Peptides against a protein of PDB entry 4BOS. Designs and how they scored, part 8

Target 1, 163 residues: chain A of PDB entry 4BOS
Amino acid sequence: PVLTRTVVPADNSCLFTSVYYVVEGGVLNPACAPEMRRLIAQIVASDPDFYSEAILGKTNQEYCDWIKRDDTWGGAIEISILSKFYQCEICVVDTQTVRIDRFGEDAGYTKRVLLIYDGIHYDPLQRNFPDPDTPPLTIFSSNDDIVLVQALELADEARRRRQ
Target 2, 163 residues: chain A of PDB entry 4BOS as posed
Amino acid sequence: PVLTRTVVPADNSALFTSVYYVVEGGVLNPACAPEMRRLIAQIVASDPDFYSEAILGKTNQEYCDWIKRDDTWGGAIEISILSKFYQCEICVVDTQTVRIDRFGEDAGYTKRVLLIYDGIHYDPLQRNFPDPDTPPLTIFSSNDDIVLVQALELADEARRRRQ

## One batch from the design tools (peptide; aimed at target 1 A10 D11 W73)

Design b1_p11_5 (made by RFdiffusion4)
Pose (drawn by RFdiffusion4):
Structure b1_p11_5 (pose): chain A 163 residues (1-163), chain P 11 residues (1-11)
Amino acid sequence: as target 2 above (163 residues)
Amino acid sequence: QPLPPPKPPSP
């Protein structure tokens, strides 16, 4: 089986669309983004002690309004929040310098999902099977460290191709 | 934020 990128629209909401795709087992639905952003705002507003002005670069309320727009990009704050909400490890494979940032690293989730990130775009990763009957798989066991190795290699290859 | 550019090719 081969680790594969599926290209979602680069409409400013790719982070949310990619996360949704992998946690829902391979469903592409761009319309999920406004609701996922509202979920983020709900969680950020619920903990102003943690989501401070120093962390957000603005007030808690300003950040909530900002993330609810259809043109702002999700990042580490959003990913950390979505990892807990969905109770899975979210592994972002960064093809800029070829590394993996593992959200939920120490929460003991049983599940793991992967996104590929080039510094500008987010797309979901999935495992494709050469058997006509076996659909792609987007959720992997936390014990499954080999998929992380395959993702690192895909990151190398993606970096070479992009250049 | 601006609309991201087209995505690069993939293997």

Design b1_p11_5_s1 (made by RFdiffusion4, then SolubleMPNN; from b1_p11_5, 5 letters changed)
Fold by OpenDDE base, seed 3:
Structure b1_p11_5_s1 (fold): chain B 163 residues (1-163), chain A 11 residues (1-11)
Amino acid sequence: as target 1 above (163 residues)
Amino acid sequence: SPRPPPRAPLP
């Protein structure tokens, strides 16, 4: 089995598209972003004590209005929120640093999903199997360290291609 | 502006 990348549109909503892809088992739906943004805003608005200005960098209301715009980028805050919402680790491999950041790693989730990040764009990762009739896997065991190694390999290859 | 890269989860 090999880990591969599915390129999603670079439309400012790549993070949401990528997360939706992996948590839904490989469903590519670029139109999911508006609802994903609303979901984030709803979660943030529901707990202003936790999602404070210190965390958001702006008031709770300002953040909610901001994240619902179709031209604003998601990042670590949104990944953390989505990890909690979907009850899974979200592992992001960075092609610039060849490192993996694991969101939700201390929450005891049994599942993990993987994204690849190049500094300005997020894409989802999936495992492809030798049997063409076996669909790609996007949700992995949180104990699957092999997939993390494979993600690092992908990132390293991507870095080499840029050099 | 671009969002920051992944970092430690929220507390």
Scores: peptide ipSAE 0.082, ipTM 0.802, DockQ to the pose 0.085
OpenDDE base, seeds 1, 2, 4, 5: peptide ipSAE 0.079, 0.079, 0.081, 0.089; ipTM 0.804, 0.806, 0.802, 0.784; seeds 2, 5 fail the geometry check

Design b1_p11_5_s2 (made by RFdiffusion4, then SolubleMPNN; from b1_p11_5, 5 letters changed)
Fold by OpenDDE base, seed 3:
Structure b1_p11_5_s2 (fold): chain B 163 residues (1-163), chain A 11 residues (1-11)
Amino acid sequence: as target 1 above (163 residues)
Amino acid sequence: GPRPPPRGPLP
């Protein structure tokens, strides 16, 4: 089994497209972003006490309006929200630092998904199997540390390519 | 660009 990257469009919504891809088992749908943004805004609006200005960097209402724009970029806040919504760890491997940040790691989720991040773009990761008739896997056990090692290897390879 | 994952605890 090999971990590979699926390149999604760099259209300001790559994070949402990437998350949707992995949580839906490998469905590439760049048109998912508007609804993903609305979902996040809905969640944020529903809990202004938790999603405070301290977390959002702006008022709850301002954030909701901001994230629903088609040209605003998702990040850690949005990943954490989506982790909770989909009830899975979201593990992001950074090609610049060759490190993995695990979102939702303390929530007791049994599943994890993986993204690769280069500082300006998010892509989803998937495991390919030797049998071509076996579809790629995007949802892993939260105990599968091998996939994290493979993600680090991918990140290191990507970093080397930029040097 | 997309905000990077935090280097510290989750927000």
Scores: peptide ipSAE 0.072, ipTM 0.813, DockQ to the pose 0.083
OpenDDE base, seeds 1, 2, 4, 5: peptide ipSAE 0.072, 0.072, 0.087, 0.072; ipTM 0.815, 0.815, 0.822, 0.814; seeds 1, 4 fail the geometry check

Design b1_p11_5_s3 (made by RFdiffusion4, then SolubleMPNN; from b1_p11_5, 4 letters changed)
Fold by OpenDDE base, seed 5:
Structure b1_p11_5_s3 (fold): chain B 163 residues (1-163), chain A 11 residues (1-11)
Amino acid sequence: as target 1 above (163 residues)
Amino acid sequence: GPLPPPRAPLP
């Protein structure tokens, strides 16, 4: 089995497209972004005590209006929200640093999904199997540390290509 | 052009 990258469009919504891909088992749908943005806005609006100006960098209402724009970028705040919503670890391997940032690692989730990040773009990762009739896997056991090693290998190779 | 908004996956 080999871990591979699926390139999604660079349309300002790559994070949302990538998360949707992995949590839905490998479904590529760039049109998912508007509803995912609204989902995040709804969650943020529902808890202004937790999602404060200190966390958001702007008022709760301003953030909700901002994240629902089709040209604004998601990041750590949105990943943390989506990890909690989907009840899984979201592991992001960074090709610039060759490190994995794990969201939801202390929540006791049994599942993890993986994204790859290069500083300006997010893509989803999937495991391909030798049997072509076996569909790729995007949802892994949180005990599967081999997939993390494979993700680091992908990131290191990507970094070397840019040197 | 304008600077992009933040998107880094900071722990």
Scores: peptide ipSAE 0.142, ipTM 0.772, DockQ to the pose 0.092
OpenDDE base, seeds 1, 2, 3, 4: peptide ipSAE 0.084, 0.077, 0.082, 0.141; ipTM 0.765, 0.771, 0.760, 0.769

Design b1_p11_5_s4 (made by RFdiffusion4, then SolubleMPNN; from b1_p11_5, 4 letters changed)
Fold by OpenDDE base, seed 1:
Structure b1_p11_5_s4 (fold): chain B 163 residues (1-163), chain A 11 residues (1-11)
Amino acid sequence: as target 1 above (163 residues)
Amino acid sequence: DPLPPPRAPLP
C-alpha cells in the first residue's frame, strides 16, 4: 500500500475540496465549497464568545461574510471547525517544513484524514492498494502511525523536488 | 488559544 496525492483544482477552495474528498471516502467534488463555507460561517456565528476577534482577526460577522466569498482562503480555523464537525483528526503535512499538524488530536477521535499543504495549496491524500479493484482509502485509524510516516515521506520528496 | 492566520495549517 502506498500513500498518494490527488491534485485538486487551485481555485481558492482547495482546502474545502480536499477535506470533502477525504471525509467522503475519496469523492472529488470541486463544487462542494459553497456549502462548506456556509457551514463554517454557521458554526462561527453560533459561538461568538469563542470565535472572537482575537481568534478571527476581525469581527465574528465580518469573518462569516468573508469566508463565504468564493475567493477567500480557508486555513487553520476552518480545519479546526471541520475536524470537530466530521469528528475526525485532520492531519496536514506541510511540504515546506516537513511537519504534520494534527487538528483534533485532543478530542479522542478514532479516525483521521490527511491533507498535504505547500504554503498556498491543499490536496488530499489517500492510500492506494495493490489490488486495482480495491478503492483507495482516505479515512484511517487514529492509531495508524504508518500513514503519518508515509505522509512525511511524501512531503520530503515534494520538498526535494522544489530544490 | 488564538489560531494561526488564514491558510496556515499550523495549530
Scores: peptide ipSAE 0.173, ipTM 0.824, DockQ to the pose 0.055
OpenDDE base, seeds 2, 3, 4, 5: peptide ipSAE 0.112, 0.151, 0.169, 0.154; ipTM 0.804, 0.789, 0.787, 0.788

Design b1_p11_6 (made by RFdiffusion4)
Pose (drawn by RFdiffusion4):
Structure b1_p11_6 (pose): chain A 163 residues (1-163), chain P 11 residues (1-11)
Amino acid sequence: as target 2 above (163 residues)
Amino acid sequence: DPPQPPKPDIP
């Protein structure tokens, strides 16, 4: 089986669309983004002690309004939040310098999902099977460290191809 | 944020 990128629209919501794709087992639905952003705002507004002005670069309310827009990009804050909400590890494979940032690293989730990130775009990763009957798989066991190795190699290859 | 450019052709 081969680790594969599926290209979602680069409409400024790719982070949410990619996360949704992998946690729902392979469903591409761009319309999920506004609701996922509202979910983020709900969680950010619920903990102003943690989501402080220092962390957000603006007021808690300003951040909530900002993230609810259809043109702002999700990032580490959003990913950390979505990892907990969905109760899975979200592994972002960064093809800029070829590394993996593992959200939910120490929460003991049983599940793991992968996104590929080039500094501008997010796309979901999935495992494809050469068997006609076996659909792609987007959720992996936390014990499954080999998929992380395959993702690192895909990151190397993706970096080479992009250059 | 500005519109994202076209995505690269990568595997």

Design b1_p11_6_s1 (made by RFdiffusion4, then SolubleMPNN; from b1_p11_6, 4 letters changed)
Fold by OpenDDE base, seed 2:
Structure b1_p11_6_s1 (fold): chain B 163 residues (1-163), chain A 11 residues (1-11)
Amino acid sequence: as target 1 above (163 residues)
Amino acid sequence: SPPLPPRADIP
């Protein structure tokens, strides 16, 4: 078994495409972004007390309008929201620092998905199996720490390639 | 804990 990266388009919506890919079991759909953005906006709008200006950096309404634009980039806030929505840890391995940030790690989720991040772009990660009849895995046990080690190795190699 | 990854469009 090997952890591999699937490169998604760098079209300002790579985070949403990447999350959709892993939570849907390996479905690459670059057209998913508008609905993903609306989903996030809906969640934010539903709880203005929690999603305050202090958290969003702008008013609740302004954020909702902003995130629904096709040229705005997602980040930690959106990952946190999507983690809660899909009820899974979202683990982001950073190729710049070779570190993993785990979103939802304190929520008690039994599943985790993995993204790789280089500072300006997100891609999804998947586990490939030697058996050609076994499809790639994108949803892992939250107890599977081996996949995190593999992600770090993948990130380290990516970092070295840029240096 | 390490800082959370920023938005991709934020340096």
Scores: peptide ipSAE 0.075, ipTM 0.759, DockQ to the pose 0.057
OpenDDE base, seeds 1, 3, 4, 5: peptide ipSAE 0.073, 0.074, 0.074, 0.073; ipTM 0.765, 0.763, 0.764, 0.760

Design b1_p11_6_s2 (made by RFdiffusion4, then SolubleMPNN; from b1_p11_6, 4 letters changed)
Fold by OpenDDE base, seed 4:
Formats: sequence, structure tokens, C-alpha cells
Structure b1_p11_6_s2 (fold): chain B 163 residues (1-163), chain A 11 residues (1-11)
Amino acid sequence: as target 1 above (163 residues)
Amino acid sequence: APPLPPRADIP
């Protein structure tokens, strides 16, 4: 089995598209972003005590309006929220640093999904199997540490290609 | 704690 990258459009919503892809089992839907942005805004608005100006860098209302724009980029806040919403770890491997940041790792989730990030773009990762009749896997066991090793290898290769 | 990945458009 090989961990592979599926390139999604660089349309400012790559994070949302990538998350949707992996949590839905490999469904590419670039049109998913508006609803996911609204979901983020709804969750942020629901807890202004936690999602404070200190966390958001702007007022709760301003952040909600901002994230709903079609040209704003999601980040750690969105990944954290989506991890909770989908009840899974979201593991992001960074090609610049060749490290993995795990979101939701302390929540006790049994499943994890993986994204690859280069500083300006997110793509989803999937496991391809040698058997053509076995579809690619995007949802892994949280105990599957091999996939994390493979993600690091993939990121390292990507880094070497750019240098 | 390790730094969290920033927003793609915010370092």
C-alpha cells in the first residue's frame, strides 16, 4: 500500500475541500466549501466565551463574517473545529518542516485522516492498494502509526523535489 | 507545544 496525494484546486478553499475529501471516504467536491464555512461560523458563534478575540484575533462576529468569505483561508482554528465535528484526528503533514501536527489527538478518537500542507495549500492523502478492486482508504485507525511514517516520507520527498 | 499550522495566508 502506498500513501498518495490527491491535488485539489487552489481556490482559497483547499482546506475545506481536502477535509471533506478524506472524511467522506475520497469524494472530491470543490463546491463543499460554502457550507463548511458556514458550519465553522455557526460553531464559532455558538461559543463566544471560548472563541474570544484573543483566540480569533478579531471579534466573534467579525470572524464569522470573515471565514464565510469565499477567499479567506482556513487554518488551525478550522481544523480543530472540524476535528471535533467529524469526531476524528486530523493529521497535517507539513512539507516545509517535515513534521505532523495532530489535531484532536487528546480526544480519544478512534479514526484519523491526513492532509498535506506546504504553507499555502492543503491536499488530502489516501492509501492506494495494489489490488485494483480495493478502493483507496482515507480514514485510518488512530493506532495506525505506519500511515504517519508514510506521510512523513511523502512530505520529505516533496520537500526534496522543491529544493 | 509544537506550533500549529498557520492559516495558509497568515504566517
Scores: peptide ipSAE 0.068, ipTM 0.761, DockQ to the pose 0.055
OpenDDE base, seeds 1, 2, 3, 5: peptide ipSAE 0.068, 0.068, 0.066, 0.067; ipTM 0.761, 0.753, 0.756, 0.756; seed 1 fails the geometry check

Design b1_p11_6_s3 (made by RFdiffusion4, then SolubleMPNN; from b1_p11_6, 4 letters changed)
Fold by OpenDDE base, seed 1:
Structure b1_p11_6_s3 (fold): chain B 163 residues (1-163), chain A 11 residues (1-11)
Amino acid sequence: as target 1 above (163 residues)
Amino acid sequence: GPPLPPRADIP
């Protein structure tokens, strides 16, 4: 089995599309972003004490309105929220640094999903199996460190192609 | 912890 990258549209919602893909078991739905943006806004609004201006860089209300725009891009805040919502560790491998940032690693989740990030775009990762009739896997055990090694290999190769 | 990735639209 090999870890592979599924290229999603390079639009303002690639993070949401990528997260949706992996948490739903490999479903590509570029139209998922509006609802996911609303979900983020709802969660942010529900806890103004935590999601303060210090965390958000703007008022809670302003952030909620901002993230619901169809042209704004998500980041660490959204990944953290989605990790908690879907009750899984979200591992982001960065092709610029060849490192993995793990969101939700201290929450005790039994599952992890993986994204690949290049600084301006997110894509989902999945495990392909030799048997063509076996569908790709996007949800891994949080104990599966082999998948993290494979993600680093993908990131390193991607970095080499840009050098 | 490790530094968090920035928003995709922020260089």
Scores: peptide ipSAE 0.071, ipTM 0.764, DockQ to the pose 0.069
OpenDDE base, seeds 2, 3, 4, 5: peptide ipSAE 0.067, 0.067, 0.064, 0.067; ipTM 0.757, 0.757, 0.760, 0.755

Design b1_p11_6_s4 (made by RFdiffusion4, then SolubleMPNN; from b1_p11_6, 5 letters changed)
Fold by OpenDDE base, seed 1:
Structure b1_p11_6_s4 (fold): chain B 163 residues (1-163), chain A 11 residues (1-11)
Amino acid sequence: as target 1 above (163 residues)
Amino acid sequence: SPPLPAPADIP
């Protein structure tokens, strides 16, 4: 088995598309972003004490309006929220630093999903199997640290190739 | 703004 990258569109919503892909077991749906953006906004709006101006960099309402735009980029806030919503670790491997940031790692989730990030774009990762009849796996055990090693290897190769 | 997965952005 090998960890591979599925390139999703660079349409400002790559984070949402990538998360949707991995949490849904490998379903590519570039049209999922509007709904996910609205989900984020709803969760942010529901807890203005936690999602304060200090966290958001703008008022709660302004952030909700901002994230619902089709041309704004999600980041750590969105990943954290989606991790909690889907009840899984979201592990992001950065090709620039060859480092993995684990979101939700302290929540006790039994599942993890993986994204690859290059500073301006997110793509999902999946494990492919030698048997062509076995579909790729996108949801891993939170105990599967081998997949994290494979992600680092993939990111290192991407960095060296500048891809 | 870049889609930066910076953990420091959240508590």
Scores: peptide ipSAE 0.056, ipTM 0.776, DockQ to the pose 0.086
OpenDDE base, seeds 2, 3, 4, 5: peptide ipSAE 0.054, 0.053, 0.053, 0.052; ipTM 0.761, 0.770, 0.758, 0.756

Design b1_p11_7 (made by RFdiffusion4)
Pose (drawn by RFdiffusion4):
Structure b1_p11_7 (pose): chain A 163 residues (1-163), chain P 11 residues (1-11)
Amino acid sequence: as target 2 above (163 residues)
Amino acid sequence: HVPAPAYPPFP
């Protein structure tokens, strides 16, 4: 089986669309983004002690309004939140310098999902099977460290191809 | 990145 990127629209919501794709087992639905952003705002507003002005670069309320727009890009704050909400490890494979940032790293989730990130775009990763009957898989066991190795190599290859 | 087109409401 081969680790594969599926290209989602680069409409400013790719982070949410990519996370949704992998946690839902391979469903592409761009319309999920406004609801996922509202979920983020709900969680950020619920903990102003943690989501401080220093962390957000603005007031808690300003951040909530900002993230609810259809043109702002999700990042580490959003990913950390979505990892907990979905109770899975979200592994971002960064093809800029070829590394993996593992959200939920120490929460003991049983599940793991992967996104590929080039500094501008987010797309989901999935495992494809050469058997006509076996659909792609987007959720992996936390014990499954080999998929992380394959993702690192895909990151190397993706970096080479992009250059 | 491009502006998002309109979509039906998310269930």

Design b1_p11_7_s1 (made by RFdiffusion4, then SolubleMPNN; from b1_p11_7 with H1G)
Fold by OpenDDE base, seed 3:
Order: structure tokens, then sequence, then C-alpha cells
Structure b1_p11_7_s1 (fold): chain B 163 residues (1-163), chain A 11 residues (1-11)
């Protein structure tokens, strides 16, 4: 089994497309972004005490309006929200630093999904199996640290390609 | 310009 990258469109909504891909078991749907943006805005609006200006960098209302735009980029805040919503750990491997940031790691989730990030784009990661009839896996055990090692290797290779 | 993704994680 090998960990591979699925390239999603660079349309400012790559994070949402990537998250949707991995949490839905490998479904590529670039049209999912508007609904996911609305979902995030709904969650943020529902808890203004937690999602305060301190964490959002803007007022709750301003953030909700901002994230629903089709040209705004998701990041750490959105990943954290989606981790909670989908009840899974979201691990992001960065090709620039070759490090993994784990979102939701302290929540006790039994599942984890993986994204790869290069500073301006997110893509989903999947495990491919030797048997062509076995579909790729996008949802892993939160105890599967081997997949994290494979993600680091993939990121390191990506970094070397840019050097 | 288009804002970049807010990564790494917030404090």
Amino acid sequence: as target 1 above (163 residues)
Amino acid sequence: GVPAPAYPPFP
C-alpha cells in the first residue's frame, strides 16, 4: 500500500474540496465548496462565545460573511471546525516544512484523514492498495502512525522536486 | 488579492 495525492482544482476552495474528498471516502466534488462554506458559517454563527473575534480575527458576523464568499481561502480555523463537525482528526502535511499539524488530536476521535499543503494549495491524500479492485482508503485509524510517516515521505519528495 | 490559507494552526 502506498500513500498518494489526488490533485484537486486550484479554485480558492481546494481546502473544502480536499476535506470533502477524504471524509466521504474519496469522492471528488469541487462543487461542494459553497455548501461547506455555509456549513462553517452556520457553526461559527451558532457559538459566538467560542468563535470570538480573538480566534476569528474579525467579528463573528464578518467572518460568516467572509467565509461564504467564493474567493476566500480556508485554513486552520476552518480545518478545526470541520474536524469537529466530521468527528475526525485532520492531519495536514506541509511540503514547505515537511511537518504534520494534527487538528482534533486531543478530541479522542478514532479516525483521521490527511491533507497535503504547499503554502497555497490543499490536496487530499489516499492509500492505494496493490489489488486494483480494492478502492483507495481515505479514512484511517487515529492510531495509524504509519500513514503519517508516509505523508512525511510524500511531502519530502514534493519539496525535493521544487528544489 | 486573494487571501492565502491561514496555515499553520492558530495558537
Scores: peptide ipSAE 0.052, ipTM 0.738, DockQ to the pose 0.041
OpenDDE base, seeds 1, 2, 4, 5: peptide ipSAE 0.049, 0.051, 0.050, 0.052; ipTM 0.743, 0.732, 0.739, 0.739; seed 4 fails the geometry check

Design b1_p11_7_s2 (made by RFdiffusion4, then SolubleMPNN; from b1_p11_7 with H1G Y7L)
Fold by OpenDDE base, seed 1:
Structure b1_p11_7_s2 (fold): chain B 163 residues (1-163), chain A 11 residues (1-11)
Amino acid sequence: as target 1 above (163 residues)
Amino acid sequence: GVPAPALPPFP
């Protein structure tokens, strides 16, 4: 088995598309972004005490309006929220630093999913199997640290190739 | 660019 990258469109919503891909078991749906953006806004709006200006960098309402635009980019806030929503660790490997940031790692989730990030784009990662009849795996055990090693290897190769 | 994941992760 090998960890591979699925390139999703660079349409400002790559984070949402990538998360959707991995949490749904490998379903590519670029049209998922509007609904996911609204989900983020709903969760942000539901807790203005936590999602304060200090966290958001703007008022709660302004952030909700901002994230619902089709041309704004999600980041750590969105990943954190989606980790909680889907009840899984979201592990992001950065090709620029060859480092993995784990979101939800202290929540006790039994599942993890993986994204690869290059500073301007997110893509999902999946494990492919030698048996062509076995579909790729996108949802891993939170105890599967081998997949994290494989993600680092993949990111290092991407960095060296500048891809 | 797309905001990068930041440490520590947001709660």
Scores: peptide ipSAE 0.055, ipTM 0.784, DockQ to the pose 0.036
OpenDDE base, seeds 2, 3, 4, 5: peptide ipSAE 0.046, 0.044, 0.047, 0.043; ipTM 0.733, 0.727, 0.737, 0.708

Design b1_p11_7_s3 (made by RFdiffusion4, then SolubleMPNN; from b1_p11_7 with H1S)
Fold by OpenDDE base, seed 4:
Structure b1_p11_7_s3 (fold): chain B 163 residues (1-163), chain A 11 residues (1-11)
Amino acid sequence: as target 1 above (163 residues)
Amino acid sequence: SVPAPAYPPFP
């Protein structure tokens, strides 16, 4: 089994597409972004005490309007929200630093999904199997530390290619 | 650009 990257479109919604891909078991749907943006806005709007201007960098209402635009980029706030919504760890391996940022690691989730981030783009990661009849795996056990090692190896190789 | 992932608190 090998961990591989699926390149999704760089259409300003790569984070949403990538998250959707991994949490839905490997379904590539670039059209998922508008609904996911609405989901983020709904959750942000539902808790203005937590999602304050200090957290958002703008007012709650302004952020909701902003994230629903088709040309704005999601980041750590969206990953945190989606981790909670889908009840899974979202592990992001950064090819620039070769480190993994784990979102939801303290929530007690039994599942984890993985993204790869290069500073300007998110892609989903999947485990491919030798048997062609076995579909790729995108949802891992939160105890599967091998996949984290493989993600770091993948990121390190990506970094070396850019040097 | 998109900021690098950080460790924000969960609600």
Scores: peptide ipSAE 0.054, ipTM 0.772, DockQ to the pose 0.037
OpenDDE base, seeds 1, 2, 3, 5: peptide ipSAE 0.052, 0.053, 0.049, 0.054; ipTM 0.747, 0.746, 0.732, 0.772

Design b1_p11_7_s4 (made by RFdiffusion4, then SolubleMPNN; from b1_p11_7 with H1Y A4P)
Fold by OpenDDE base, seed 3:
Parts: sequence; C-alpha cells; structure tokens
Structure b1_p11_7_s4 (fold): chain B 163 residues (1-163), chain A 11 residues (1-11)
Amino acid sequence: as target 1 above (163 residues)
Amino acid sequence: YVPPPAYPPFP
C-alpha cells in the first residue's frame, strides 16, 4: 500500500474540498464548498461565547459573513471546527516544515484523515492498494502511525523537489 | 483584487 495525493482545484476552497473528499471516503466534489462554508458559519454563530473575537480575529458576525464568501481561505480555525463536526482527527502534513499538525488529537476519536499543505494549497491524501479492484482508503485508524510516517515521506520528497 | 489568503494549521 502507498499513500498518494489527489490534486483538487486551486479555487480558494481547496481546504473544504479536501476535507469533504477524505471524510466521504474519496468523493471529489468541488461544488461542496458553499455548503461547507455555511456549515462552519452556522456552528460559529451557534456559540459566540466560544467562538469569540479573540479566537476569530473579528466579530462572530463578521467572521460568518466572511467565511461564506467564495474567495476566502480556510485554515486552522476551520479545520478545528470540521474535526469536531465529523468526529475525527484531521492530520495536516506541511511540505514546507515537514511536520504534521493534528487536530482533534485529544478528543479520543478512533478515526483520522490526512491532508497535505504547501503554504497556499490543501490536498487530500489516500492509501492505494496493489489490487486495482480495492478502492483507496481515506479514513484511517487513529492508531495507524504508519500512515503518518508515509505522509512525512511525501512531505520530504516534495521539499527536495522544490530545492 | 486579491482574495484573503489561507493561513497555516496551528495546533
């Protein structure tokens, strides 16, 4: 089995497309972004005490209006929210630093999904099997540390290619 | 117009 990257469109909504891909078992749907943005806005609006201006960098209402735009980018805040919503760890390997940031690691989730980030773009990761009739895997056990090693290997290779 | 950039994931 080998871990591979599926390139999604660079349309300002790559994070949402990537998360949707991995949590839905490998469904590529760039049209999912508007609904994902609305979902995040709904969650943020529902808890203004937790999602405060200190956390968001803007008022709760301003953030909700901002994230629903089709040209705004997601990041750590949105990943944290989606991790909680889908009840899984979201692990992001950064090709610039060759490190993995785990979201939801202290929540006791049994599942994890993986994204790869290069500083300006997010893509989903999947495990491919030698049997072509076996579909790729996007949802891993939270105990599967091998997939994290493979993700770091992908990041190392990506960094070397840029140098 | 340049859209607002994404930000990296910080744990």
Scores: peptide ipSAE 0.070, ipTM 0.743, DockQ to the pose 0.048
OpenDDE base, seeds 1, 2, 4, 5: peptide ipSAE 0.059, 0.062, 0.069, 0.070; ipTM 0.770, 0.751, 0.748, 0.739

Design b1_p11_8 (made by RFdiffusion4)
Pose (drawn by RFdiffusion4):
Structure b1_p11_8 (pose): chain A 163 residues (1-163), chain P 11 residues (1-11)
Amino acid sequence: as target 2 above (163 residues)
Amino acid sequence: PPTNTGSPLSP
């Protein structure tokens, strides 16, 4: 089986669309983004002690309004929140310098999902099977460290192809 | 195809 990128629209919400695609088992639905952003705002507003002005670069309220827009990009804050909400490890494979940032690293989730990130875009990763009957798989066991190795290699290849 | 025209967070 081969680790594969599926290209979602680069409409400023790719982070949310990619996360949704992998946690829902392979469903592409761009309309999920506004609701996922509202979920983020709900969580950020619920812990101003943690989500401080120093962390957000603005007030808690300003951040909530900002993330609710259809043109702002999700990042580490959003990913950390979505990992907990969905109770899975979210592994971002960064093709800029070829590394993996593992959100939920120490929460002992049983599940793992992967996104590929080039510094500008987010797309979901999935495992494709050469058997006509076996659909792609987007959720992997936390014990499944080989998929992380395949993702690192895909990151190398993706970096070479992009250059 | 659409493109990213927005912006990331900058603290």

Design b1_p11_8_s1 (made by RFdiffusion4, then SolubleMPNN; from b1_p11_8, 5 letters changed)
Fold by OpenDDE base, seed 4:
Structure b1_p11_8_s1 (fold): chain B 163 residues (1-163), chain A 11 residues (1-11)
Amino acid sequence: as target 1 above (163 residues)
Amino acid sequence: GPVNTGEFLKP
């Protein structure tokens, strides 16, 4: 089994597309972004005490309006929210630092999904199997540390290609 | 540009 990257469009919504891909078992749907942006805005608006200006960098209402724009990029706030919403760890491997940031790691989730991030773009990761009749796997056990090793190897190779 | 990006800081 090999961990591979599926390149999604760089259309300002790559984070949302990537998350949707992995949590839905490998469904590529770039049109998912508007609804996911609204989901983020709804969750942010629902808890103004937690999602304060200190966390958001702007007022709660301003952030909600901002994230619903077609051209704004999601980040750690969105990943944290989506981890909680989908009840899974979201592990982001960074090709610039060759580090994995784990979101939802302390929530006790039994599942994890993986994204690869290069500083400006997110892509989903999946495990491919030798058997062509076995579909790629995007949802892993939270105890599957092999997939994290493979993600680091993939990121390290990507970093070397850019050096 | 930077104005359109979300900050990648783990909460």
Scores: peptide ipSAE 0.039, ipTM 0.718, DockQ to the pose 0.170
OpenDDE base, seeds 1, 2, 3, 5: peptide ipSAE 0.038, 0.035, 0.038, 0.037; ipTM 0.712, 0.706, 0.711, 0.709

